Peptides against a protein of PDB entry 5HOI. Designs and how they scored, part 309

Target 1, 351 residues: chain A of PDB entry 5HOI
Amino acid sequence: FRYMPFSPAGTPFGFTDRRYLTMNEVGYVSTVKNSEQYSITVSFFDVGRFREYHFEDLFGYDLCFLNEKGTLFGQSKTGQIQYRPHDSIHSNWTKIIPLQAGERITSVAATPVRVIVGTSLGYFRSFNQFGVPFAVEKTSPIVALTAQNYRVFSVHYSQFHGLSYSLSELGTSSKRYYKRECPLPMSLPNINSDMKKDANLDYYNFNPMGIKSLFFSSYGDPCIFGSDNTLLLLSKWRSPEESKWLPILDSNMEIWKMSGGKETTDIHVWPLALAYDTLNCILVKGKHIWPEFPLPLPSEMEIRMPVFVKSKLLEENKAILNKKNEIGADTEAEEGEEDKEIQIPVSMAAE

## One batch from the design tools (peptide; made by RFdiffusion4, then SolubleMPNN)

Design b1_p28_3_s4 (from b1_p28_3, 18 letters changed)
Fold by OpenDDE base, seed 2:
Structure b1_p28_3_s4 (fold): chain B 351 residues (1-351), chain A 28 residues (1-28)
Amino acid sequence: as target 1 above (351 residues)
Amino acid sequence: SLEELYNSLDEVERKILKKKLEKLLEEA
C-alpha cells in the first residue's frame, strides 16, 4: 500500500496535462502542467460572489482544499503549504510542515478559522487561518481530512485495522473528540473485480482508498462517498453510543432508476456536497468515473430517507389507509380515483 | 402518528423528514 495525497473530489491527470485538485459546492480548482511548472485556476460556481483567479505554481501542489474564504494548497513530499484568501485584502501565507524521512502530507483541510494538515505517519497538525500553530497530535495514519468551522472529520488507515474515523472539534484551548478512531464501515476498492477496466486502474493508482469525497452536510453531519458510490452520513455523532452510519444514497441505484431500469455503465456520480436533502454532484458521462474538461454543470440527487424511517412511514401509511378503509366502508361507492394526497399535519412545518 | 415517528427520529432524520415535508407542502 502507498499513501497518496487526497483532496475532496480531486481527479487524476490520466493521459492529460490537466486535472481537478479539488471540487465542492463553492467551486473547483484545476491545475495544468506547463513543462516544469503548473498553472492553477480557482473557479467558482457563483460567479457573482467570487472572481476566478489563477497563478503559477512552481512547487507542484498535489493537495487542495477550497472553502468560501480561501484555498489551501499543499505539496505532499516537500511539506509546503500555502493559504490563498479569495479576497485580496488578506495576504497569502506559506509554511513548511516538517516531515520525517518518507513521511507525506496525505490530506489538508481549511475552514475560515482553522487549517489542518494530516500525514502518513498520523501527525495531525492544527493552525488558525493565519498559519499560527495550535497543536501537533499523533494519531493513526491519516488518509483523508475535511473540516467545517471548528469541526474536523478525519479518516485513518491501518494495515491491521483497516479504515477508522475521528470527529473532533478544534476549540481555542483544546481539541474535543466526539468520535476517536472508530471503525469506518466503508468498502475498499476490490482490485480483483474492478481493475478489469483500465480507467479503474488509473483511478485506483491515484486514490487507493476509493474515497471520492468527504464533506460535512449543510447541517454539519460528516459524509463520505466511497468506491461503492454510496453516500454515508454519520447520524447521532453527539451521542457516542448511538452514533451510526446511514446509507442515505445509493447513486448506482438512482442512476438505474433514472435510466428507466437500463444498465448504464457510462453514467457516474461525482459528489460535491450535501445540501439539506440533496446531493450536489457532477453527472459524468463517459469511460472515466471522474469529470473531465470542461466541467459539466452540477446536478442534484435527492437523498433517500433512512430505511427504518421509510419502513415506519410505510407502516403508518398502511395503518392510516386501513383506518380510512374501515371508516369508508359505510359511505357509498363513488368511484373517484382521487389521488390520496398525504395530508401533512401543518404543525410540523412551524417547528 | 407522524408526530410519534418524528419524536422517534434522531436530529439528522428529523431534519431530513422536515425538509421532505416542507417540499411536499410547497408542491401541494
Scores: peptide ipSAE 0.000, ipTM 0.271, DockQ to the pose 0.032; fails the geometry check
Fold by OpenDDE base, seed 1:
Formats: C-alpha cells, sequence, structure tokens
Structure b1_p28_3_s4 (fold): chain B 351 residues (1-351), chain A 28 residues (1-28)
C-alpha cells in the first residue's frame, strides 16, 4: 500500500500529458505537463459568475481543492500549499507544511473560512482562509479530506483497522467532533477481480482507496463515492448513536436502467456533488472510468429513497393492503373504488 | 403510520421523502 495524494474527483494522467486535479459542482481544475513545468487551468461551470484563469506551476501540484471563493493547491512531497482566491481583491498565499521524513500530504481541503491539510502520518493541520494556523492534531493516517463551511469530513486508513472516518467542526476556539475515527463501511478495490482491465490498474495506482470523490451534500451531510460506484450518505450524524451510512445511489444500476437493461461496460459515473436529491456527475464514455478531455457537460442522477424508508413504506403499504383484504374478506360489501388517496400527512405538505 | 415514519427520519430522509411524495402527487 502507498499513500497517494487524493483530491475530490481527481483523475490520473494515464498515457496523457494532462489530468484533472479536482472537480466538483463549482468547476474543474486541470493540469498539463509542459516539459519540466505544469500549466494549471481553473475552469468553472458557471461562466457568468466566474472567469477561467490559468497559471504556470513550477512545483508540480498534485493536490487540489476547489470552492466558490478560491482554489487550494498542494504538493504532496514538498509540503508546499498555495491558496488562490478567484477574486483578485484577495491575495494568493503560499506556505510550506513541515513534513517528516517519508511523510506526505495526502489530502487538502478549503472552504471560504478554513484550510485543512491531512498527512500520511495523521497530522491534521487547520488554518483560516488567510493561512493563519489554528492547530496541529495527530490522528490516524489521513487519506482523504473534504470540508464545507466549518465542517470537515476526514477519511483515515490503518493497515490493521481499514477505513475510518471523522466528522468535525473547526470553530474559532476549538475543534468539535461529531464522529471520531468511526468505522467506514466502504469496500476497498478488489485487486483480483477489478484489475483484469489495464485501465483499472492505472486508476488503482493513482487511487488505491478507490475513493472517486467525497463531498458534503447541499444539506451538509458527508457523502462518499467508492470503487463500487455506490454513493454513501452519512445520515443522522448529529445523533452519534443513530448515525448510519445510507447507500442512496447505485450508479451501476442506474446506468443499467438508462441503457434499457443492457450490460454497459463503457459508461461510467464520475461524481461531482450531491445537490438536494440529485447527484451531479460526469457520464464518462470509454475505456477509462474517469473523464478525459474535453470534459463532458455534467449530468444529474436522481438519488434513491434510503432502503430503510422504502422498506418501511412497503411494509406499511402491505399492512394497509392486508388489513383492507382482511376486512374485505369478511364483508361482501360493495367494491366501491375508494380512490387509494395516499393520505400524505398535512405536516409534510406545510414545511 | 406514514407520519410516524416521517417523524422517525432525519432531516435529509424527510426532505427526500417529501420531494418524492410531491412528485407522485404532481403525476397523479
Amino acid sequence: as target 1 above (351 residues)
Amino acid sequence: SLEELYNSLDEVERKILKKKLEKLLEEA
């Protein structure tokens, strides 16, 4: 196992000179190899709100996080980080994160108010948006980070314990944990089954955890999209005892449905964000499971009802049907077409 | 009941349920 730099929805170079460093609902960051240098382009989906920009990268940034206010870059080996606001009113800043021998920055995240750096030794470093440090915490080795506002979703890896996650809030004075290194029920890539295709091996070497992306939903819930192409959402995270991961979308099954039940081995979902009840994603067509150049327009996939909710609704509907059938079996009374108005409780309509 | 179910859900599950029910009502 090797700790690799992770960025949300980042792509490998493969056999090309270019890749996406990151992409989400805001936009996409690309890098192109130009001899010993890199050219980075920050592109946006809302071209009316944001202007595309580029710069020369002399450091070889391999970590990136894009938000609505700026882009954070990192170099996993040197410890260099750079924050670039999209607005020219705010200055760029650069810092060097002190790394121990063999330590790597494994992930970076940025919000309009926080910058977070996670390392292969489990150093969790927090900063404000101006790069002023708050604290350094030692955790289990960090493999992925995302953040929204003051909240941080971190994924940790131990060779002995597998994947865990933390959910924390970085206030002004202290870090609060909602979840601290709890088991993450995500399947790791299966080298023996999945690596039969060379393209899968290239991706595995780039991202051995198979985490295609992680983000917060529009409602502020941690989401993760693994190698199994299932979108997991952390439900009830405010209630530590009730918190659960919900498989809210099997993207392979959605592609299968969209194809009319044909086996589609050449269409892949690349996750960007979860907005309300839709997964914003790129539909990738081809040999590679990741988007190539140019980037296709984003697509939306409707998420499923949580299996628990669907199961309860099906049980209730069955119980109602069985009660109607039991009552109807004893009374020869008229099969009046009582319209099965699903009485939606008025409380659900009024919010 | 559907109300007891709704009350047992978190904010996200409730919003997803509400939107799916609204869509079912618009299609009916």
Scores: peptide ipSAE 0.005, ipTM 0.269, DockQ to the pose 0.031; fails the geometry check
Fold by OpenDDE base, seed 3:
Structure b1_p28_3_s4 (fold): chain B 351 residues (1-351), chain A 28 residues (1-28)
Amino acid sequence: as target 1 above (351 residues)
Amino acid sequence: SLEELYNSLDEVERKILKKKLEKLLEEA
């Protein structure tokens, strides 16, 4: 096993000279190899809010995190990080993270108020948005990071314990844990089954954890999208004993439905973000499970409430319909196909 | 009842439900 640099929804070069360093709901960062240098472009989905910019990268940045205020870059081997605000008001800053022999930066994250660096030896380094260091903590080896405001979602890997996660808040004086190295019930890529396609091997070599992305939802809930193409959301994380992972979307099942029940091996979901009840994603068509160039327009995929909630809502709706029928109200029971959207009854709007 | 169902939901499910209701109220 090798610790590889992880960035949310980052893509491999494959056989091309270009890749996405990261992408999310804000935009996408691409890099093009040009002999001894790279050209990086920071592009945005909302072209009215942000102006696309580019620069020459002499360092070969292989880590990236994009937010609404700037882009954090990192070089996994040298320990160099650079923060570039999207505005011209704030200056770019560069730092070198001290790395031990064989240590790699495995992930970086940035919010408008924090910068986080995680390493293959489990060094967790926190900074403010200006690169002023707060602390260095030793954790289990970090394989992925995301952050929203002051909150950090970290994924850890141990050869003995597999995947774990932490959820923490980075105050000015202290780090608070909501969850600390708790088991993460996500499947790792199956080398034996998935490696039948060369494209899967290329992706596995780029991302051996199979974490396509991780992010916070619009509600501030940690989300992870693994190699199984299931979106997991951490529920009740404020109550550590009650916290649970919810499989809120099986994207393979949704693709299967969208295809009219045909087996589609050439359509893939590439996750960007979770906004309310919709997964923002790229629908990828082709040999590779990741987006190529040009980037397709984002699509929205509705998340399903957990199946047990869907079943309860359907039972309640049936019970309400049966009661209405008993009362002789000619509600045209549109014989709803079993797959109809759960109509949320208007009576819950009054609470 | 729908209230009993809502009360049975977790924090995430309640947030999703509230947002769907807000959207329905904005469209009404």
Scores: peptide ipSAE 0.000, ipTM 0.272, DockQ to the pose 0.032
Fold by OpenDDE base, seed 5:
Structure b1_p28_3_s4 (fold): chain B 351 residues (1-351), chain A 28 residues (1-28)
Amino acid sequence: as target 1 above (351 residues)
Amino acid sequence: SLEELYNSLDEVERKILKKKLEKLLEEA
């Protein structure tokens, strides 16, 4: 097994000279191979709020994290990291992370107040937004990171224990755990079934964990999108014994519904963020499961209500309709029984 | 009742339900 550099919604080069290093609700970071260097572009969806910028990369950055205040870059083998604020008021900074023999940076994350570096040996390194170190902690091997404000969601991998996760808060003086290396109920990519297509093998070699992205929701809940194309959300994480993963969207099922129940093998969901009740995503059409160039405009997919909530809402709507019919039965107004088929939103009709 | 339903939900389910209700009120 080889630990690979992970960035949220990052894409492989495949047979091309270009890829996305990362993408989310803020924007997308692309890199192009030139003969001896890389050309990096940081692009934004809100072109009124942010200006696209470009720079030459002599180091070959293979790790990236984008937020509303800046972009963090990392080189997995050399241990170099660079933070680039979007605003020119703040200076760029560069740092070398000390790596042991064979150690790799596997993931990086940045918020307006914290920078986090995770490694293949399980070194968790925390910094402020200016690159001042707080602490180094030894954990299980880190394979993915995301962060929002002071909170960090980390995914760990052990050959003996499989996938685990941690949820922590990086205060000024201490790290608090809400969850510490708890089992992550996510399936790994199935090499035997999915690898019949060369494109799936290329993606597996780029990302052997099959984690397409991880992020915090707009409500601050950890989310993960795996190789099964299911969006998982961590519920009740403030109550350690009550915390559970909720499958809030099966994107394959949603694509099947959108196609009118036809087998659709050429449309794929690429996750960006969860905003309230909608998954912000790229709808990818083609042979590859990841977006190519140019990047399509983001789309929104409504998340499913939990089955228990949906059943209760249907019962209440029936009870309200029955009460309206009971109250309406006392007024003899003969206006025609147009069977207004309650247009159950197409998302509800296929369960 | 909608209140009893809301009280039976977890924090995530309540947030999702609240947003769906807000959207339905904006469309009305």
Scores: peptide ipSAE 0.000, ipTM 0.270, DockQ to the pose 0.031

Design b1_p28_4_s1 (from b1_p28_4, 14 letters changed)
Fold by OpenDDE base, seed 3:
Structure b1_p28_4_s1 (fold): chain B 351 residues (1-351), chain A 28 residues (1-28)
Amino acid sequence: as target 1 above (351 residues)
Amino acid sequence: SEHEERLEELLANSNRKPPNPELVARVQ
């Protein structure tokens, strides 16, 4: 396994000179390669609230986190981080994170009050918004970070234990854990099945954990969106004994429903944020599972616990078809198209 | 179906507003 730099909803370069470093409900950060340098643009969905800006990147930032107050950049190999406020009132600051031989920054997060750096050796470094350090903690290797206000959701990976997560609050004097390195019931990318498509290999090499994004909901609940395209929400995390992961959206099922039960292989959900009862996302049409340029407008997808599985509906429809054939009804089975439209029962469309 | 119309509307709406044309112009 190779630790790769992770940013929420970041995209690979693929065969292009450009990628998204990160995107969320606030906006999107793009980088364009120009010889040995990069041009970074920070763009916003609310163009009335924020002004787009760009700068030349001589360091090759491969980590990014966007919030409502600023953008944090990081370089995974050199340990350089830069915070850029969106306003002109606060100054940009740069810092070098000391890295051991072979250590990488794997993820960065920033809130209006905290900056967090996680590494491949499990160093968890916390700072205030001005880059003043609070503490260094040694954890299991960090693969992803997100933060909201004082709270941090961290994902850890061990070759022996798989995925774990922590939920912590970074107070002024101490770190409190709500959850500490608890098992994360998320499926990893299936290399053997998913790698059959060249487009999936490029994404796997970019993000071997398959974590498309992680964020806090509008209610402050940790969310993660994996390679299975299922949105998981951590419920009841304030009560450690009652805390559980809820599969609150199967986005593949929702796309399948919206297509009238057709097998759509060219429509993909790219997660941005969870706002109340809707997943803010990009609907991606094409070969790649990630958005290209230009970025499509965000879409809203209603969250629902997956009650129905496509396989059961297919079995039920086959059973109905077989029963019609036994009754000698000339069902003109147009045998031809392998993309058999699965009739969604009207009862499932009305819920 | 109402779902197909909604998907088509979502896909059509995703294509309508070009991202700020200045983003495309500064990369040339």
Scores: peptide ipSAE 0.039, ipTM 0.588, DockQ to the pose 0.030
Fold by OpenDDE base, seed 4:
Structure b1_p28_4_s1 (fold): chain B 351 residues (1-351), chain A 28 residues (1-28)
Amino acid sequence: as target 1 above (351 residues)
Amino acid sequence: SEHEERLEELLANSNRKPPNPELVARVQ
């Protein structure tokens, strides 16, 4: 097994001079090989809100994370990271992460308030948006990271225990764990079945975990999209005993429906984000399971939340409402706005 | 509900494709 640099929805070079370093709902970051250097372009889907920009990369950044405020770059071998705000008013910063012999940065994440670096030895490094360090923690080897606001979803790999995940919050004073190195019920790529096509071998060599992307939903739930093309959502993560992974979309099934019940082996879902009840994705048509150049327009796929989860969420929301009504008006318990369970709209729960 | 019908359709359609036996074995 080899730890490879992971970025959300990143693509391999394949036989080309170009790839996507990352993509999500905000946009896409591309890199082009130019002899010994790279040209990086940061592009956006909302061209009215953001302006595309490019720069020359002399370091060969192989890690990237895009958010609404900036782009984080990383070099897995050298430990160099760079944060580039989209607004030119804010300064770029560069830092070198100290790496041990054979250690690699395996994933990076950035929010408007946090920068996170994970390594193949399980070093979890946190910074603010200005590159000021908060802490270094030792975890199981990190293979993927995503973050939203103060929350971090991390995927870990052990040769002995397989995949695990953590969900944590990076407050000002301390790290809180909601989930700590819990088993991740995601299937690893099956080399024997899936890799009979050369195109899948190239992708496996690029991403041996088969994690196409991971993100937080618009409701702040951790999502992961593996090699099985199933979107998993972590529900009830605030309650450790009730927390479960929900298969909210089988994209192979949705492709099959859209094709009129034909087995199509040339259409692939490439996940970007989960917004409300829709998976934002690229529908890829071709030999490769990943988008090529130019990037196709994003598509939306409706998710079908399991009715039993929706009914329980409705019952829980009713129970929370009833408890709030029984606790008379006078206890303004400042239950910090951060712990407000985003009520899934009753409409989404009744469908 | 339209959702039970859609879930039954999803389950019926997942039963018409051999469900990935791992997905079905965890939902049962």
Scores: peptide ipSAE 0.012, ipTM 0.393, DockQ to the pose 0.035; fails the geometry check
Fold by OpenDDE base, seed 2:
Structure b1_p28_4_s1 (fold): chain B 351 residues (1-351), chain A 28 residues (1-28)
Amino acid sequence: as target 1 above (351 residues)
Amino acid sequence: SEHEERLEELLANSNRKPPNPELVARVQ
């Protein structure tokens, strides 16, 4: 296993000179290779509220987190971090995070009030928005971070225990845990099934956990979007005993419904944020499961609990077809049946 | 959670909301 730098909705370079370092509801951060340098652009969806800006990156930042007040950059190997406010009134700051031999920064997060750095050795480092340190805590190895205001959602990985998560609040004087290294019921990428497509191998090498993004919803609930393209939301997290993960959207099912029950292998949901009752996302058409350049306009997908499992419906439909074929309809229908539009049950089409 | 309550409301109202027309238009 290799700890890779994670940023929310970040994309690989693939065979290109460019990638997205991160994207969310605020905007998108791109980097372009220019000889031994990188050109970073911070772009926004609300062009009336924010001005796009550009700078030369001499360090090769591979970590990024964008919020409404600034952008945090990190270099996973050197431990350098930089915070760049969007407003020129506030100064940029740079800091070097001390790393042990072989330690990597695996994720960074920033809010208007906190900066968080997580490492492959499980060092959780907290700062204010000016880079003043609060604390260093030792946790299980951190693989992903997101934050909203004072709250931090962290994902941890152990070779023995798999994925876990924490939900914490970073007060001025203390850290409070709502959840501490609890099991995370997210499916990991299935190497045997998912790696049959070259495009999935490139993505797996970039992001071996398959966490496409994690964020807080507009209501402040932790959300995670894995390789199974299911949006999980942590409900009732204020009550430790009542807290549960809800599969609030199967994006593959929704795309299948929207296509009229056609197998769409070239349409992919790329998650940005959850705002109220809609997943803000990029609909990606093509070979790669991630957006390329130029970035398509965001789309809104209504959240819904998956009542039906696509695989089960496909199996049931195949079983119905096989039973019809056993009842003596002519042999010419076999090759053309894989392309047959699966009738979406009226209950699912109205869903 | 606020999302759990909203999801229950969405599920109860689901039969009245057409799929997002913009999403349908992009998948076609």
Scores: peptide ipSAE 0.011, ipTM 0.376, DockQ to the pose 0.413
Fold by OpenDDE base, seed 1:
Structure b1_p28_4_s1 (fold): chain B 351 residues (1-351), chain A 28 residues (1-28)
Amino acid sequence: as target 1 above (351 residues)
Amino acid sequence: SEHEERLEELLANSNRKPPNPELVARVQ
């Protein structure tokens, strides 16, 4: 097994001189190999809000994370990272992450307030948006990272224990764990079944974990999209005992339904983000399971959120809105709201 | 079916944005 650099929805070069370093709901980052150098372009879906920019990359960045405020780049072997704000008001910065012999940066993430670096030896390094370090923690080997605001979703791999995940919050003074190296019920790529097509071998060599992407939903829930093309959402992560992974979308099943029950082996879902009850994705038509150039427009795929998650998210959002309004009034009302057992409707267990 | 029409519409909409002429032109 070899630890490979991971970026959300990143694509391999394949037989081309170009690939996507990352893509999400904000945009897409491409790199083109020009002899011994690379040309990087940061493109956006909202062209009215953001201006596309490019630069020459002499380092060969193989890690990338895009957010609404900037782009983080990393070089897995050298430990170089660069943060580039989209706005010219803020300066670019570079840093070298110290790596041990054989250590690789495996993933990077950036929010408007945090930069995170994960390594093949399980070093978790946190910084602010200006590259000022907060902490270094030793975890199980990190294979993927994503972040939203102060929250970090990390995926770990052990040869003995398989995949695990952590969910943490990087406050100003301390790191809090909501989940710490818990089992991740995601299937790994099956080399014997999935490798029947040469295109899948190239992708497996690029991404041996088969994690196409991971992100936070618009509601702040960790999401992961594996090689099985199932979107998993971590529900109830605030309650450790109630926390569970929900298969909220089988994209192969949705494509099958959309094709009128025909086996469409040439249409692939490439995940970008989850916004409310829609998966933002690229519908890829072709031999490769990943988007080529030019990038197709994003599509919206409606998810059947479990009724209990949609209702509870609506209630939690109402409760958060109400609590923001009630911080103005001092009144003492102690009323004990009773444990209403939400009966699970039998219909979701039988289809 | 409404689903087939939606898939064709999604695929058609995916194909209808002209490649950003600048993305193609800068790589040539």
Scores: peptide ipSAE 0.040, ipTM 0.593, DockQ to the pose 0.024

